# Peptides against a protein of PDB entry 2YKT, part 32

Target 1, 231 residues: chain A of PDB entry 2YKT
Amino acid sequence: SRSEEMHRLTENVYKTIMEQFNPSLRNFIAMGKNYEKALAGVTYAAKGYFDALVKMGELASESQGSKELGDVLFQMAEVHRQIQNQLEEMLKSFHNELLTQLEQKVELDSRYLSAALKKYQTEQRSKGDALDKCQAELKKLRKKSQGSKNPQKYSDKELQYIDAISNKQGELENYVSDGYKTALTEERRRFCFLVEKQCAVAKNSAAYHSKGKELLAQKLPLWQQACADPS

## One batch from the design tools (peptide; aimed at target 1 K105 E186 F193)

Design b2_p13_3_s3 (made by RFdiffusion4, then SolubleMPNN; from b2_p13_3 with T3K R6I)
Fold by OpenDDE base, seed 1:
Structure b2_p13_3_s3 (fold): chain B 231 residues (1-231), chain A 13 residues (1-13)
Amino acid sequence: as target 1 above (231 residues)
Amino acid sequence: SFKPDITPEEDWS
């Protein structure tokens, strides 16, 4: 029946969230943590490299013929420090606004969805059983009427069962339809949450890239000319 | 009636 098909679809939505979406989201969080760790590693390695560049700048500043190049090397290291600070801010946001929040949601979701599905199933079954009972009673009544010398005695009761069956069928169909819409809304909300959190990450990433571009664009022409005029 | 401890909005808003 249409109601049975829609019931199966509803159950499949909940099952897809629990068995496909949530495990995939846990994996996504794990991959995000790995990515964060790798970026932190890049940050640390970059610090060592530019600290060594500062040492080269110190040596230039101590030289007789390359003093001005010392300032250039220091500026290069300082620009890198500023870019690095922006990266650290982005990483903090990535951790606090995406990973932590997704982790909190996915941990609670299994229990919530299981309960929601169980509630739906219980009520759907209750309505279905009530409908089946009315249909069975109508069949019994019709059998009794066929064996009776006065079938007209049962006509009013037959009409009452027909009306009750029609009403219960309509209630079941509406309940299952609403259940399906609710399940689809639950699924959509989870994807929307992920998209919104990823948009925040994208904004922070854009800010990081823009800051780096601006700082380098400002200084690079000066650095490129530093060797053209021997002081 | 099993009331979920968290509403759908509270869970994913």
Scores: peptide ipSAE 0.110, ipTM 0.687, DockQ to the pose 0.355
OpenDDE base, seeds 2, 3, 4, 5: peptide ipSAE 0.114, 0.101, 0.115, 0.110; ipTM 0.674, 0.731, 0.672, 0.677; seeds 2, 4 fail the geometry check

Design b2_p13_3_s4 (made by RFdiffusion4, then SolubleMPNN; from b2_p13_3 with R6V S13A)
Fold by OpenDDE base, seed 3:
Structure b2_p13_3_s4 (fold): chain B 231 residues (1-231), chain A 13 residues (1-13)
Amino acid sequence: as target 1 above (231 residues)
Amino acid sequence: SFTPDVTPEEDWA
């Protein structure tokens, strides 16, 4: 029936969230943590490289013929420091605004969805059983009427069961329809949350890239001329 | 197709 098909669809939405979405989200979080760790590793390795560059700048500053190049090397290291600070801010937002919040939700979601599905199934079954009972009673009444010498005695009661079946069928269809909409809403909410949190991360990532571009664009022409200038 | 409007701030857990 239409109600039975829609019931199966409703259950499948909940199952898809529990068996596909949530495991995939856990994997997404794990991959995010790996990415965060790698970026933190880049920051640490870069510090060593630019600290060594500062040392080269110190040596230049001590020289008679390359003193101004010392300032250039220090500026290069300072710009890098500012870029790395912006990266650290991005990583903090990535951790706090995306990973932590997703972990909190996905950890509890299995129990939430199981309870929601169980509630739906219980009420759906209750309405279905009530409908089946009325249909069975109507069938029994019709058998009694066919065997009776006075079938008119059962006419009013037959009409009452027909009306009750119609009402219960409508109630079941409406309940299952609303259940399906609710399940789709639950699925959409999870995707919307992920998209919104990823947008926040994207904004912070854009700020990191913009800051780096601006700082380098400002200084790079000066650095490129440093070797052409007479000492 | 049913496309529910849902706010991302709603909690599910």
Scores: peptide ipSAE 0.037, ipTM 0.733, DockQ to the pose 0.164
OpenDDE base, seeds 1, 2, 4, 5: peptide ipSAE 0.035, 0.036, 0.034, 0.033; ipTM 0.721, 0.718, 0.728, 0.708

Design b2_p13_4 (made by RFdiffusion4)
Pose (drawn by RFdiffusion4):
Structure b2_p13_4 (pose): chain A 225 residues (1-144, 151-231), chain P 13 residues (1-13)
Amino acid sequence: SRSEEMHRLTENVYKTIMEQFNPSLRNFIAMGKNYEKALAGVTYAAKGYFDALVKMGELASESQGSKELGDVLFQMAEVHRQIQNQLEEMLKSFHNELLTQLEQKVELDSRYLSAALKKYQTEQRSKGDALDKCQAELKKLRKKPQKYSDKELQYIDAISNKQGELENYVSDGYKTALTEERRRFCFLVEKQCAVAKNSAAYHSKGKELLAQKLPLWQQACADPS
Amino acid sequence: SYTPPDIPDPYAP
């Protein structure tokens, strides 16, 4: 009887994956694509900014008394080229290693999940029907206490076997369904962890490049008196 | 015991 409760829980897990998780994953993939389109716009504009800044640096390089300021502006642009390319690295960890792999899995999952739930429903129904029939045959013999004919005992053994088979099938089906759900959340967490490692390398690179160059830049227009 | 379909699971390890 708890078996029937477990049977409904299992159908509910497959329904939750197909109707809630995968659609939300389709939406997450769409947000990710928009995010990357936007990140491309920033990388591009950062280029225009830094070239405009190099132009200022060229002018200061050609003047009397401001040449070193020209060098400071060159170095600022250079630091940004180094930071940017550590960012482009985190960016491809986003496209090839997250968005593409998510899209690949979710594409195949529709057929896989529809087929797995269906196979489970058919197998669980077929075991339930066979059990009910054996029990009906036994009830017929028994109708027309510590006594049992040879045939009644054979039905009792068969009912016991099929009931054990059905309960194990439902028990294992539930464990499998929860594992299917956990595997999909785990893969998502893993892909996010990988993009996060590259975000750590990007931010670490920026901190050290600036920690190196920033004091010299702050000194360039200090009072020499 | 429950066995999944002959279709591979895309999230299988």

Design b2_p13_4_s1 (made by RFdiffusion4, then SolubleMPNN; from b2_p13_4, 4 letters changed)
Fold by OpenDDE base, seed 2:
Order: structure tokens, then C-alpha cells, then sequence
Structure b2_p13_4_s1 (fold): chain B 231 residues (1-231), chain A 13 residues (1-13)
């Protein structure tokens, strides 16, 4: 029946969230943490490299013929420091605004979805059972009427059962339909949240890239010419 | 209408 099909679809939505979405989201979070760790590792390694570059700048500054190149090397290291600071800020945002929030939600969601599905199933079954009972009683009444010498005695009661069955059928269909819409809304909400938080991360990433591009665009031409005009 | 469970929805706005 339409109701049975819709019921199956409703249950499948909840099961898909529980069995596909949530595990996949946990994996996504884990991959995000790995990505964060790798980028933090890059930042740390870069610090060592540019600290060494500063040392080269110090040596240049101590030289008689290359003093101005010392300043260039210091500027290179400083620009990199600023870029790395932006990266660290982006990573903190990535962790706090995306990963942590997703982790909190996904860990709580198993209990919620189980309870939601169970509540839906319980009420759906209750309405279904009530309908079945009413149908069974009508069938019994009709059988009794057919065997009676006075069938008219049961006519009013038959009409009452027919009306009750119609109402219960309608209630069941509406309930299952609402359940399906609710389940789809729950699924969509989860994806929308992911998209929205990923957009926030993307904005922070864009800020990092923009800042780096701006700093390098400003300084790189100067650095490229530093050796052409020795002091 | 469908009534949600009494426990908080972690994805609710």
C-alpha cells in the first residue's frame, strides 16, 4: 500500500543517516584531523627553515659587502612568518569551527536518531494496529449480519466501522507522510550544516591565501632586484 | 504530525 511504501521509505532515510552518513562523517572528521596535523607539521618545519634563513641574514649583515642583502633575507623570513601566522589562524578555525562541532554533533546523533526512529515506529505501529483491529471488527460484524435474520440491526454499526476505518487510514497515511518529510528534513539539515561550516572554512582559507599573495606580491620585486645594485 | 523524541536534536538550529 501507499502507507506501507512510505513507511519503508521513512525508515530507510533514518537508517541511511545512521548507517551511511554518520560513519562517513566520522571518517571525514578523522581525515580533517589528519589534514590539520599535516599542515601543522608543515608550519613547524617551515619555522626551522626560516630561522636558518634569518641566520644567513645575520651573516650577510655582518659582512662588509653584503649588508643590504641581510635586510632582504630578514624581510623574506618576516613575510614567511606572517604567512605562517595566517595559516595557523586558519587551522585553528578549521579545528574549532568545523571539526569540533561536527564531532560533537555526530557523537550525539546516534542516540537521537535511534530514539526518533523508535518513536516513529511505535506510533506508526500503534496506528496500524488500530486500523487492523477496526477492519477485523467490521469483517466480523459483516459475517454476523450475513448470518442474521435481521441484518438491519447491524447497519448503523457497520457504517460506524466504515467511517472509523476511513479516518484511521487517513490518520495513518498522514502520520507516515509527515514522518517521511521530517526524516528528509533531518537528512538535509545535516548536509546543509556541513556545507555551511565548510563555507566558513573556505573563507578562512581564502584569507590565508590572499594575505600570502599580497605580502609576496609587494616584496618579491624588491627582493629580485636586490643583487643588481650592490652597495 | 510527527513528534520528535524528548532528547535534544544535535543538528537542530
Amino acid sequence: as target 1 above (231 residues)
Amino acid sequence: AFTPPDIPNPWAP
Scores: peptide ipSAE 0.418, ipTM 0.905, DockQ to the pose 0.864
OpenDDE base, seeds 1, 3, 4, 5: peptide ipSAE 0.410, 0.411, 0.418, 0.413; ipTM 0.905, 0.902, 0.904, 0.904

Design b2_p13_4_s2 (made by RFdiffusion4, then SolubleMPNN; from b2_p13_4, 5 letters changed)
Fold by OpenDDE base, seed 4:
Structure b2_p13_4_s2 (fold): chain B 231 residues (1-231), chain A 13 residues (1-13)
Amino acid sequence: as target 1 above (231 residues)
Amino acid sequence: SWQPPDLPNPWAP
């Protein structure tokens, strides 16, 4: 029937979220944590490299003929520090606004979806069983009427069952239809949240890249001429 | 109409 097909579709949406989306999202979070860890590793390694560069700048500053190059090396390290601060801000946002929130949601969602699906199934079955019972009683009544010498005795009762069946059928169809729309909305909301959070991450990433580009573009011409200038 | 469960929806706005 139409209601049965719609019911199957509704259950399939919930099952898809529970069995496909949520496991995939957990994997996505895990991959995000790995990515964060790698970026943190890069950050640490870069710190060591530029600290060593500062040491070279100190040596230049102590020299008689290369003092100005010491300042250049210090500026290079300072620009790195500023870029690093921007990266750390981006990573903080990535962790707190994306990964943590997704982890919390996906952890709670198993319980929620199980309860939602169970509630839907219980109510759907209840309405379906009530309809089936009414249909069975009508069929039984019609058999009695057909075997009776006075079929008119059952006419009013038959009309009552017909009306009840019509009403219950309509209620079931509406319930299942609403359930399906709700399930699709639940699925869409999850994807939309992911997209919106990824947009926030992208914005923060763009800010990091923009700041780095700006700082380097400003200073690089000065650094490039440093060795051509007399000491 | 369909009614949500008593548990809060983790993905609610």
Scores: peptide ipSAE 0.330, ipTM 0.844, DockQ to the pose 0.897
OpenDDE base, seeds 1, 2, 3, 5: peptide ipSAE 0.328, 0.328, 0.326, 0.323; ipTM 0.811, 0.842, 0.844, 0.842

Design b2_p13_4_s3 (made by RFdiffusion4, then SolubleMPNN; from b2_p13_4, 6 letters changed)
Fold by OpenDDE base, seed 2:
Structure b2_p13_4_s3 (fold): chain B 231 residues (1-231), chain A 13 residues (1-13)
Amino acid sequence: as target 1 above (231 residues)
Amino acid sequence: AWKPPDLPNPWAP
């Protein structure tokens, strides 16, 4: 029946969220944490590299013939520091605004979805059983009427069961329909949240890349010319 | 009409 088909679809939505979406999201979070760790490693390694560059700048500043190149090397290290600050802000947002929030949600969602599905199934079954009972009683009444010498005796009761069946059928169909819409809304909400948070991460990443590009574009021509200038 | 469970929805705004 239409109601049974829609019921199966509703259950499949919940099952898809629990068995496909949530495990995939946990993996996504794990991959995100791995990515964060790698970027933190890059940050630490870069600090050591540019600290060493500063040391080279100090040596240049102490030289008689290369003093001005010391300033260039210091500027290179300073630009890196500014870029690094932007990266740290991006990473902080990536951790706090995406990974942590997703982790909290996915951890709680198993219990919530199980309860939601169970509640839906219980009520759907209750309404279905009530409908089946009325249908069975009508069938019994009709059999009794067919065997009776006075079938008209049962006519009013038959009409009452027909009306009850019609009402219960309508209630069941509406309930299952609402359940399906709710399940689809739950699924969509999860994907929408992911998209929205990923957009926020993308904006922060864009700011990091833009700042780095701007700083390097401003300074790089000066650094490239430094060795051509007399001391 | 279908009603959600009493548990808070972790994905609710």
Scores: peptide ipSAE 0.333, ipTM 0.856, DockQ to the pose 0.885
OpenDDE base, seeds 1, 3, 4, 5: peptide ipSAE 0.324, 0.331, 0.333, 0.330; ipTM 0.852, 0.852, 0.854, 0.855

Design b2_p13_4_s4 (made by RFdiffusion4, then SolubleMPNN; from b2_p13_4, 6 letters changed)
Fold by OpenDDE base, seed 5:
Structure b2_p13_4_s4 (fold): chain B 231 residues (1-231), chain A 13 residues (1-13)
Amino acid sequence: as target 1 above (231 residues)
Amino acid sequence: AWQPPDLPNPWAP
């Protein structure tokens, strides 16, 4: 029946969230933590490199013929520091606004979805059983009427069962339909949240790249000219 | 109509 098919579809949505989405999201969070750690590692390694560049700038500043190049090397290191600070800010946002929030949600979701599905199943079964009972009673009444000397005696009761069956069928269909819409909404909400949070990550990443581009674009022409200018 | 469980929805806005 239509209601039975829609019931199966509803259960499948919940099962897909619990068995596919949530485990995949846990893996996504784990991969995100690994990515964060790797970027932190890059920041640390870069610090060592540019600290060494500062040392080269100090040596240039102590020279008689290359003093101005010391300032250039210091500027290069300072621009790097600013770029790395922007990266660190992005990483903090990535951790606090994406990973932590997703981790909290996915950890709680198993219990919620299990309870939601169980509640739906219990009520769906209750309505289905009540419908089946009314249908069975109508069938029994019809058999009794066919064997009776006065079938008209059962006419009013037959009409009552027909009306009850119609009402219960409608209620079951509406309940299952609402259940299906709710399940689809639950699934969509999870994906939408992921998309929205990933958009925030993309925005922060764009800010990082933009800041780096801006700083380098401002200074690079000056640095390129430094060796052509006399001391 | 379908009614949610008593547990809070982690994904609710």
Scores: peptide ipSAE 0.343, ipTM 0.860, DockQ to the pose 0.896
OpenDDE base, seeds 1, 2, 3, 4: peptide ipSAE 0.337, 0.341, 0.340, 0.343; ipTM 0.858, 0.855, 0.855, 0.856

Design b2_p13_5 (made by RFdiffusion4)
Pose (drawn by RFdiffusion4):
Parts: sequence; C-alpha cells; structure tokens
Structure b2_p13_5 (pose): chain A 225 residues (1-144, 151-231), chain P 13 residues (1-13)
Amino acid sequence: SRSEEMHRLTENVYKTIMEQFNPSLRNFIAMGKNYEKALAGVTYAAKGYFDALVKMGELASESQGSKELGDVLFQMAEVHRQIQNQLEEMLKSFHNELLTQLEQKVELDSRYLSAALKKYQTEQRSKGDALDKCQAELKKLRKKPQKYSDKELQYIDAISNKQGELENYVSDGYKTALTEERRRFCFLVEKQCAVAKNSAAYHSKGKELLAQKLPLWQQACADPS
Amino acid sequence: SELEELEEQVFAE
C-alpha cells in the first residue's frame, strides 16, 4: 500500500522535471543568451573608450613636458587590454561550455523523459494487473485454514513472487527518478562552477595588474616639492 | 534499446 504512495511520488518527480525543471532551464538559457549579448555590448564599448584614451596618450607623447603622462595613459589602456582578454576568456567558458551544453541536453531530454515515464507506467501497471489476477484466481479456489491444496500453494508462491517483483520495481523506480532529478541539478551546478573558476582567474588577473601599475600612476602628478 | 541510447546521450559527459 505504501507502494502506491511511492508509485504516485515517482510519477510526480517525472512530472516535476518535465513541467518545472526543463521549462525553467529553457528560461535560464534564454537569460544567459541575453546576458552574453549584453556582455558583447560592453566589450565593444570598452574598445571605443580605450582607443579614445590612447588618442590622449598620443597627444601627451608629442608635447614638451607631458610625455611621461603619455606613457601613463598608454599603460592604462594596455592594462585594460590584458584585463579584457581575461574577461573574453570567462565569456567563452560561458558560450561553449555552459549555454551550448545546456541547450544540447535539454533538447534530447523531452523525448527521453516522456519515454522513461511512459515505460515505467506501463511496466508498473502490467505487474499490478498480473498480481491482482493471480490473487483473484486464488480467492476463487479458496472460496469454493492451515491447510492448502497443491494448486492453492502454487498460487501462493506465484503471488509472493509477483508482489516482491512489483515492490522492488516501485522501490527502484523511485530511486531512479530522484537520481534523474539530482543528475540534472548536478550538471547545472557543474557548468556554473566552471564559469566561476574563470571568473576567479579574471578577477585575480585584474587585481595583480592594477596592484603593479596603480602606485606609479598615482605618482605621475604628485608635487615634486 | 532506443530509451537506453537516449539516456546515454542525455547523460553524456
């Protein structure tokens, strides 16, 4: 009887994956694409900014008394080119390694989940029907205490086997369904961890490039007196 | 079976 409770829980897990998880994953993929489209806009504009800044650096390079300021502005643009490309690296860890792999899995999962739930429902029903029938045949013999005919015993053995088979099937079906859900959350967490490692390398690169150059830049217009 | 092939493709690393 707890078996029937477990049977409904299992159907509910497959329904939750197909109607909640995969649609939310479709939405997450869409937000990721918008995010990348936006990140591309920033990388582009950062280019215009830094070229405008190099133009100022060229002007200071051609002047009397401000040449070193020209060098400082060149170095600022250079630091930003090095930071940016550590960012473009985190960006492709986003496209090829996260968005593409999520889209690939979710595409195949619709058929896979529809088929797995269906196979499970058919197998569970077929085992339940065979068990009910064996039990009906036995009830017929028994109707028309510590005594059992040869045939009654054979039905008792068969009912015991089929009941054990049905309960194991429902028990394993539930464990499998929870595992299917966990594997999908695990893959999402893994793809996010990978993008996160590249965000750590990007931020670490920025900290050290600036920690190296920033004091010299702050000194360029200090009072020499 | 077809379902086993789909499972392998969905959970391919």

Design b2_p13_5_s1 (made by RFdiffusion4, then SolubleMPNN; from b2_p13_5, 5 letters changed)
Fold by OpenDDE base, seed 3:
Structure b2_p13_5_s1 (fold): chain B 231 residues (1-231), chain A 13 residues (1-13)
Amino acid sequence: as target 1 above (231 residues)
Amino acid sequence: SELDELRQQVYAK
């Protein structure tokens, strides 16, 4: 029946969220934590590299013929430090605004979805059972009427059961339909939340890249001329 | 209800 098909669709939405979306989201969070750790590792390794560059700048500043190149090397290291500070700010936001919040929600969501599905199933079954009972009673009444010498005695009761069946059928169909809409809304809300959080990450990433581009654009021409114009 | 409490927790800002 149409109601049975819609019921199956509704259950499938909840099952998809619980069995596909939530596990995938947990994996996404785990991969995010791994990515954060790797970027922290890059930060540490980069510090060592640019500290060594500063040492080369110190040697240049102590030389008689390359003193001005010392300042260039120091500027290169300083620009890197500023870019790295922007990366650290981005990572902090990535952790606090995306990973932590998703982790908290996914843990609570499993319990919520289970309870929501169970409530829907219980009410759907209750309405279905009530309909079946009414249909069974009508069938019994009709059998009694066929064997009776006075079938008119049962006519009013038969009409009452027919009306009750019609009403219960309509209520069941409406309930299942509303249940399906609710389930789809729950699914959409979870995807929207993920998209919104990822947009925040994208904005922070854009700020990081913009700052780096700006700093390098200002200094790179000066650095490129340093060897061509000895002083 | 328990369901309402869980819903509030999941969708709390």
Scores: peptide ipSAE 0.063, ipTM 0.781, DockQ to the pose 0.912
OpenDDE base, seeds 1, 2, 4, 5: peptide ipSAE 0.000, 0.023, 0.312, 0.028; ipTM 0.310, 0.552, 0.887, 0.540; seeds 2, 4 fail the geometry check

Design b2_p13_5_s2 (made by RFdiffusion4, then SolubleMPNN; from b2_p13_5 with E7R E8K E13K)
Fold by OpenDDE base, seed 4:
Structure b2_p13_5_s2 (fold): chain B 231 residues (1-231), chain A 13 residues (1-13)
Amino acid sequence: as target 1 above (231 residues)
Amino acid sequence: SELEELRKQVFAK
């Protein structure tokens, strides 16, 4: 029937969210944590590299003929420090605003979806059972009427059951239809949430890249001229 | 309802 088909579709949406989307989201979070760890590793390694560069700058500053190059090397390290600070802010946001929040929400969502599906199933079954009961009673009444010498005795009751069945059928169809729309909305909401969180990450990443670009663009011409005019 | 509260928790921004 139409209602049965729509019911199956509704359950399939919930099933897809619970068995496909949420597990995939958990994997996404895990991959995000891995990515964060790798970036932290990069930043740590970079710190060591630029600390070593500072040491070279110190040596230049102690030299007789390369003192000004010491300042250049220090500036290079300082720009790195500033870029690193921006990256750390981005990573902090990535962790706190994306990964942690998604992790908490996906865990809670399992409970929510189970309850939501159960509620839907319970009510759907209740309406379905009530309909089936009325249909069964009508069938029994008709059988009784066929065996009776006075079938008209049951005519009013038959009409009542027919009306009840029609009403219950309509209610069931509407309920299942609304349930399906609700389920689709729940699915869409989850994807939208993910997109919105990724947008926040993208904004933070853009800020990091922009700051780095600005700092390097400002200083690079100066550094490139440092060896052309020794003092 | 409890279900609505759970929903709010899941989708709270």
Scores: peptide ipSAE 0.134, ipTM 0.808, DockQ to the pose 0.902
OpenDDE base, seeds 1, 2, 3, 5: peptide ipSAE 0.119, 0.031, 0.028, 0.118; ipTM 0.800, 0.607, 0.606, 0.801

Design b2_p13_5_s3 (made by RFdiffusion4, then SolubleMPNN; from b2_p13_5, 6 letters changed)
Fold by OpenDDE base, seed 3:
Structure b2_p13_5_s3 (fold): chain B 231 residues (1-231), chain A 13 residues (1-13)
Amino acid sequence: as target 1 above (231 residues)
Amino acid sequence: SELDKLREEVYAK
């Protein structure tokens, strides 16, 4: 029946969230934590590299013929420091605004969805059972009427059961339909939340890249001329 | 209800 099909669709939405979306989201969070750790590792390794560059700048500043190149090397290291500060700010936001919030929600969501599905199933079954009972009673009444010498005795009761069946059928269909809409809304809300949080990550990433581009665009022409114009 | 409490926790800002 249409109601049975809609019921199956409703259950499948909840099952998809619980069995596909939430496990995938947990994996996404785990991969995010791994990515954060790797970027922190890059930061540490980069510090060592640019500290060594500063040392080369110190040697240049102590030389008689390359003193001005010392300032260039120091500027290169300083620009890196500023870019790195922007990366650290991005990582902090990535951790606090995306990973932590998703982790909190996914942990609570398993319990919520289980309870929501259970409530839906219980009420759906209750309405279905009530309908079946009414249909069974009508069938029994009709059998009694066929064997009776006075079938008119049962006519009013038969009409009452027919009306009750019609009403219960309509209520069941409406309940299942509303249940399906609710389930789809729950699914959409979770995807929307993920998209919105990822947009925040994208904005922070854009700010990081913009700052780096700006700093390098200002200084790179000066650095490129340093060897061609000895002073 | 318990379900309402759980919903509030999941969708809390």
Scores: peptide ipSAE 0.356, ipTM 0.898, DockQ to the pose 0.918
OpenDDE base, seeds 1, 2, 4, 5: peptide ipSAE 0.335, 0.354, 0.346, 0.335; ipTM 0.895, 0.898, 0.896, 0.893; seed 4 fails the geometry check

Design b2_p13_5_s4 (made by RFdiffusion4, then SolubleMPNN; from b2_p13_5, 4 letters changed)
Fold by OpenDDE base, seed 5:
Structure b2_p13_5_s4 (fold): chain B 231 residues (1-231), chain A 13 residues (1-13)
Amino acid sequence: as target 1 above (231 residues)
Amino acid sequence: SELEELRKQVYAK
C-alpha cells in the first residue's frame, strides 16, 4: 500500500543515517586525524631542514666571497618559517572547527536516531493496528449481516466503521508522510553540518595557501638573481 | 510520484 511504501522509505532513511552515514563520518574523522598528524609531521620535519639551511647561511656569511648569499639563505628559511606558522594556525582550525565538532556530534547521534526511529515505529504501528482492527470489525460485521434475515439492523454500524476506517487511514498516511519529511530533514541537516564545517576549513586553508604564494612570489625573483649578481 | 515530490521538497534550496 501507499502508506506501507512510505513507511519503508522512512525507516530506510533512518537506517541509512545510522548504518551508512554515521560510520562513514567516523571514518572521515579518522582520516582527518591521520591527515592532521601527517601535516604536523611536515612541520616538524621542516624545522630540521630549514635549521640546517640556516647553518649553511651562517657559513656563507662567514665566507670571503659569498656573504650576500648568507642573507638569501636566511630569507629563504624565514619565509618558510612564516609559511609553517600559517600551517599551524590552519591545523588548529582544522582540529577545533571540524574534527572535534564532528566527533562530538557523531557520538551523540546514535542514541538520538535510535530513539527517533523507535518513536516513529511505535506510533506508526499503533495507528496501523487501530486501522486494522476497524477493518477487521467491519469485515466481521458484513459477514454477520449477510447471514442475517434483517441486514438493516447493521447498516448504521457499518457506516460508522466505514467512516472510522477512512479517518484512520488518513491519519496514518499523514503521520507517515510527516515522518518521512522529518527523516529526510534529519539527513539533510547532517550533510549541511558537514558542509558548513568544511567551509570553515576551506577558508583557513585558502589563507594558508595565499600567504605562502604571496611570500614566495615576492622573494623568489630576488633569490634567483643572487648568484648572477657578483658582490 | 508523490514520494518523489516529497523528497524534492525536503531537499529544495
Scores: peptide ipSAE 0.024, ipTM 0.553, DockQ to the pose 0.044
OpenDDE base, seeds 1, 2, 3, 4: peptide ipSAE 0.000, 0.023, 0.023, 0.024; ipTM 0.303, 0.564, 0.565, 0.574; seeds 2, 4 fail the geometry check

Design b2_p13_6 (made by RFdiffusion4; failed a check: the pose's geometry)
Pose (drawn by RFdiffusion4):
Structure b2_p13_6 (pose): chain A 225 residues (1-144, 151-231), chain P 13 residues (1-13)
Amino acid sequence: SRSEEMHRLTENVYKTIMEQFNPSLRNFIAMGKNYEKALAGVTYAAKGYFDALVKMGELASESQGSKELGDVLFQMAEVHRQIQNQLEEMLKSFHNELLTQLEQKVELDSRYLSAALKKYQTEQRSKGDALDKCQAELKKLRKKPQKYSDKELQYIDAISNKQGELENYVSDGYKTALTEERRRFCFLVEKQCAVAKNSAAYHSKGKELLAQKLPLWQQACADPS
Amino acid sequence: SLAELQARLAALE
C-alpha cells in the first residue's frame, strides 16, 4: 500500500523534471544568451574607450614635458587589454562549456524522459495486473485455514514472488527517478563551477596587474617638492 | 555526460 504512495511520488518526480526543471532550464539558457550578447556589447565598447585613451597617450608622447604621462596612458590601455582577454577567456567558458552543453542535453531529454516515464508506467501496471489476477484466482479456489491444497500453495508461492517483484520495481523506480533529478542539478552546478573557476582567474589577473602598475600611475603627477 | 545520456536513451529504446 505504501507501494502505491511511492508509485505516485515517482510519477510526480518525472512530471516535475519535464514540466518544471526543463522549462526553467530553457529559460536559463535564454538568459545566458542575452547575457553573452550583452557581454559582447561591453567588450566592444571597452575597445573604443581604450583606443580613445591611446590617442591621448600619443598626444602626450609628442609634447615637451608630458611624454611620461604618455607612457602612463599607454600602460593603462595595455593593462586593460590584458584584463579584457582574461575576461574573453571566462566568456568562452560560458559559450562552449555551459550554454552549448546545456542546450545539447535539454534537446535530447524531452524524448528520453517521456520514454522513461512511459516505460515505467507500463511495467508497473503490467506487474500490478498480473498480481491482482493471481490473487483473484486464489480467492476463487479458497472460497469454493492451516490447510492448503497443492494448487492453493502454488498460487501462494506465485503471489509472493510477483508481490516481491512489484515492490522492488516501485522501490528501484523511485530511487532512479530521484537520481535522474539529482544528475540534472549536478550537471548544472558543475557547469557553473567551471565558469566560476575562470571568473576567479579573471579577477585574480586584474588584481595583480593593477597592484603592479597603480602606484607608479599615482606618482606621475605628484609634487616634486 | 551527453554520451552517457545518449547511451542510456538507446538502451531504453

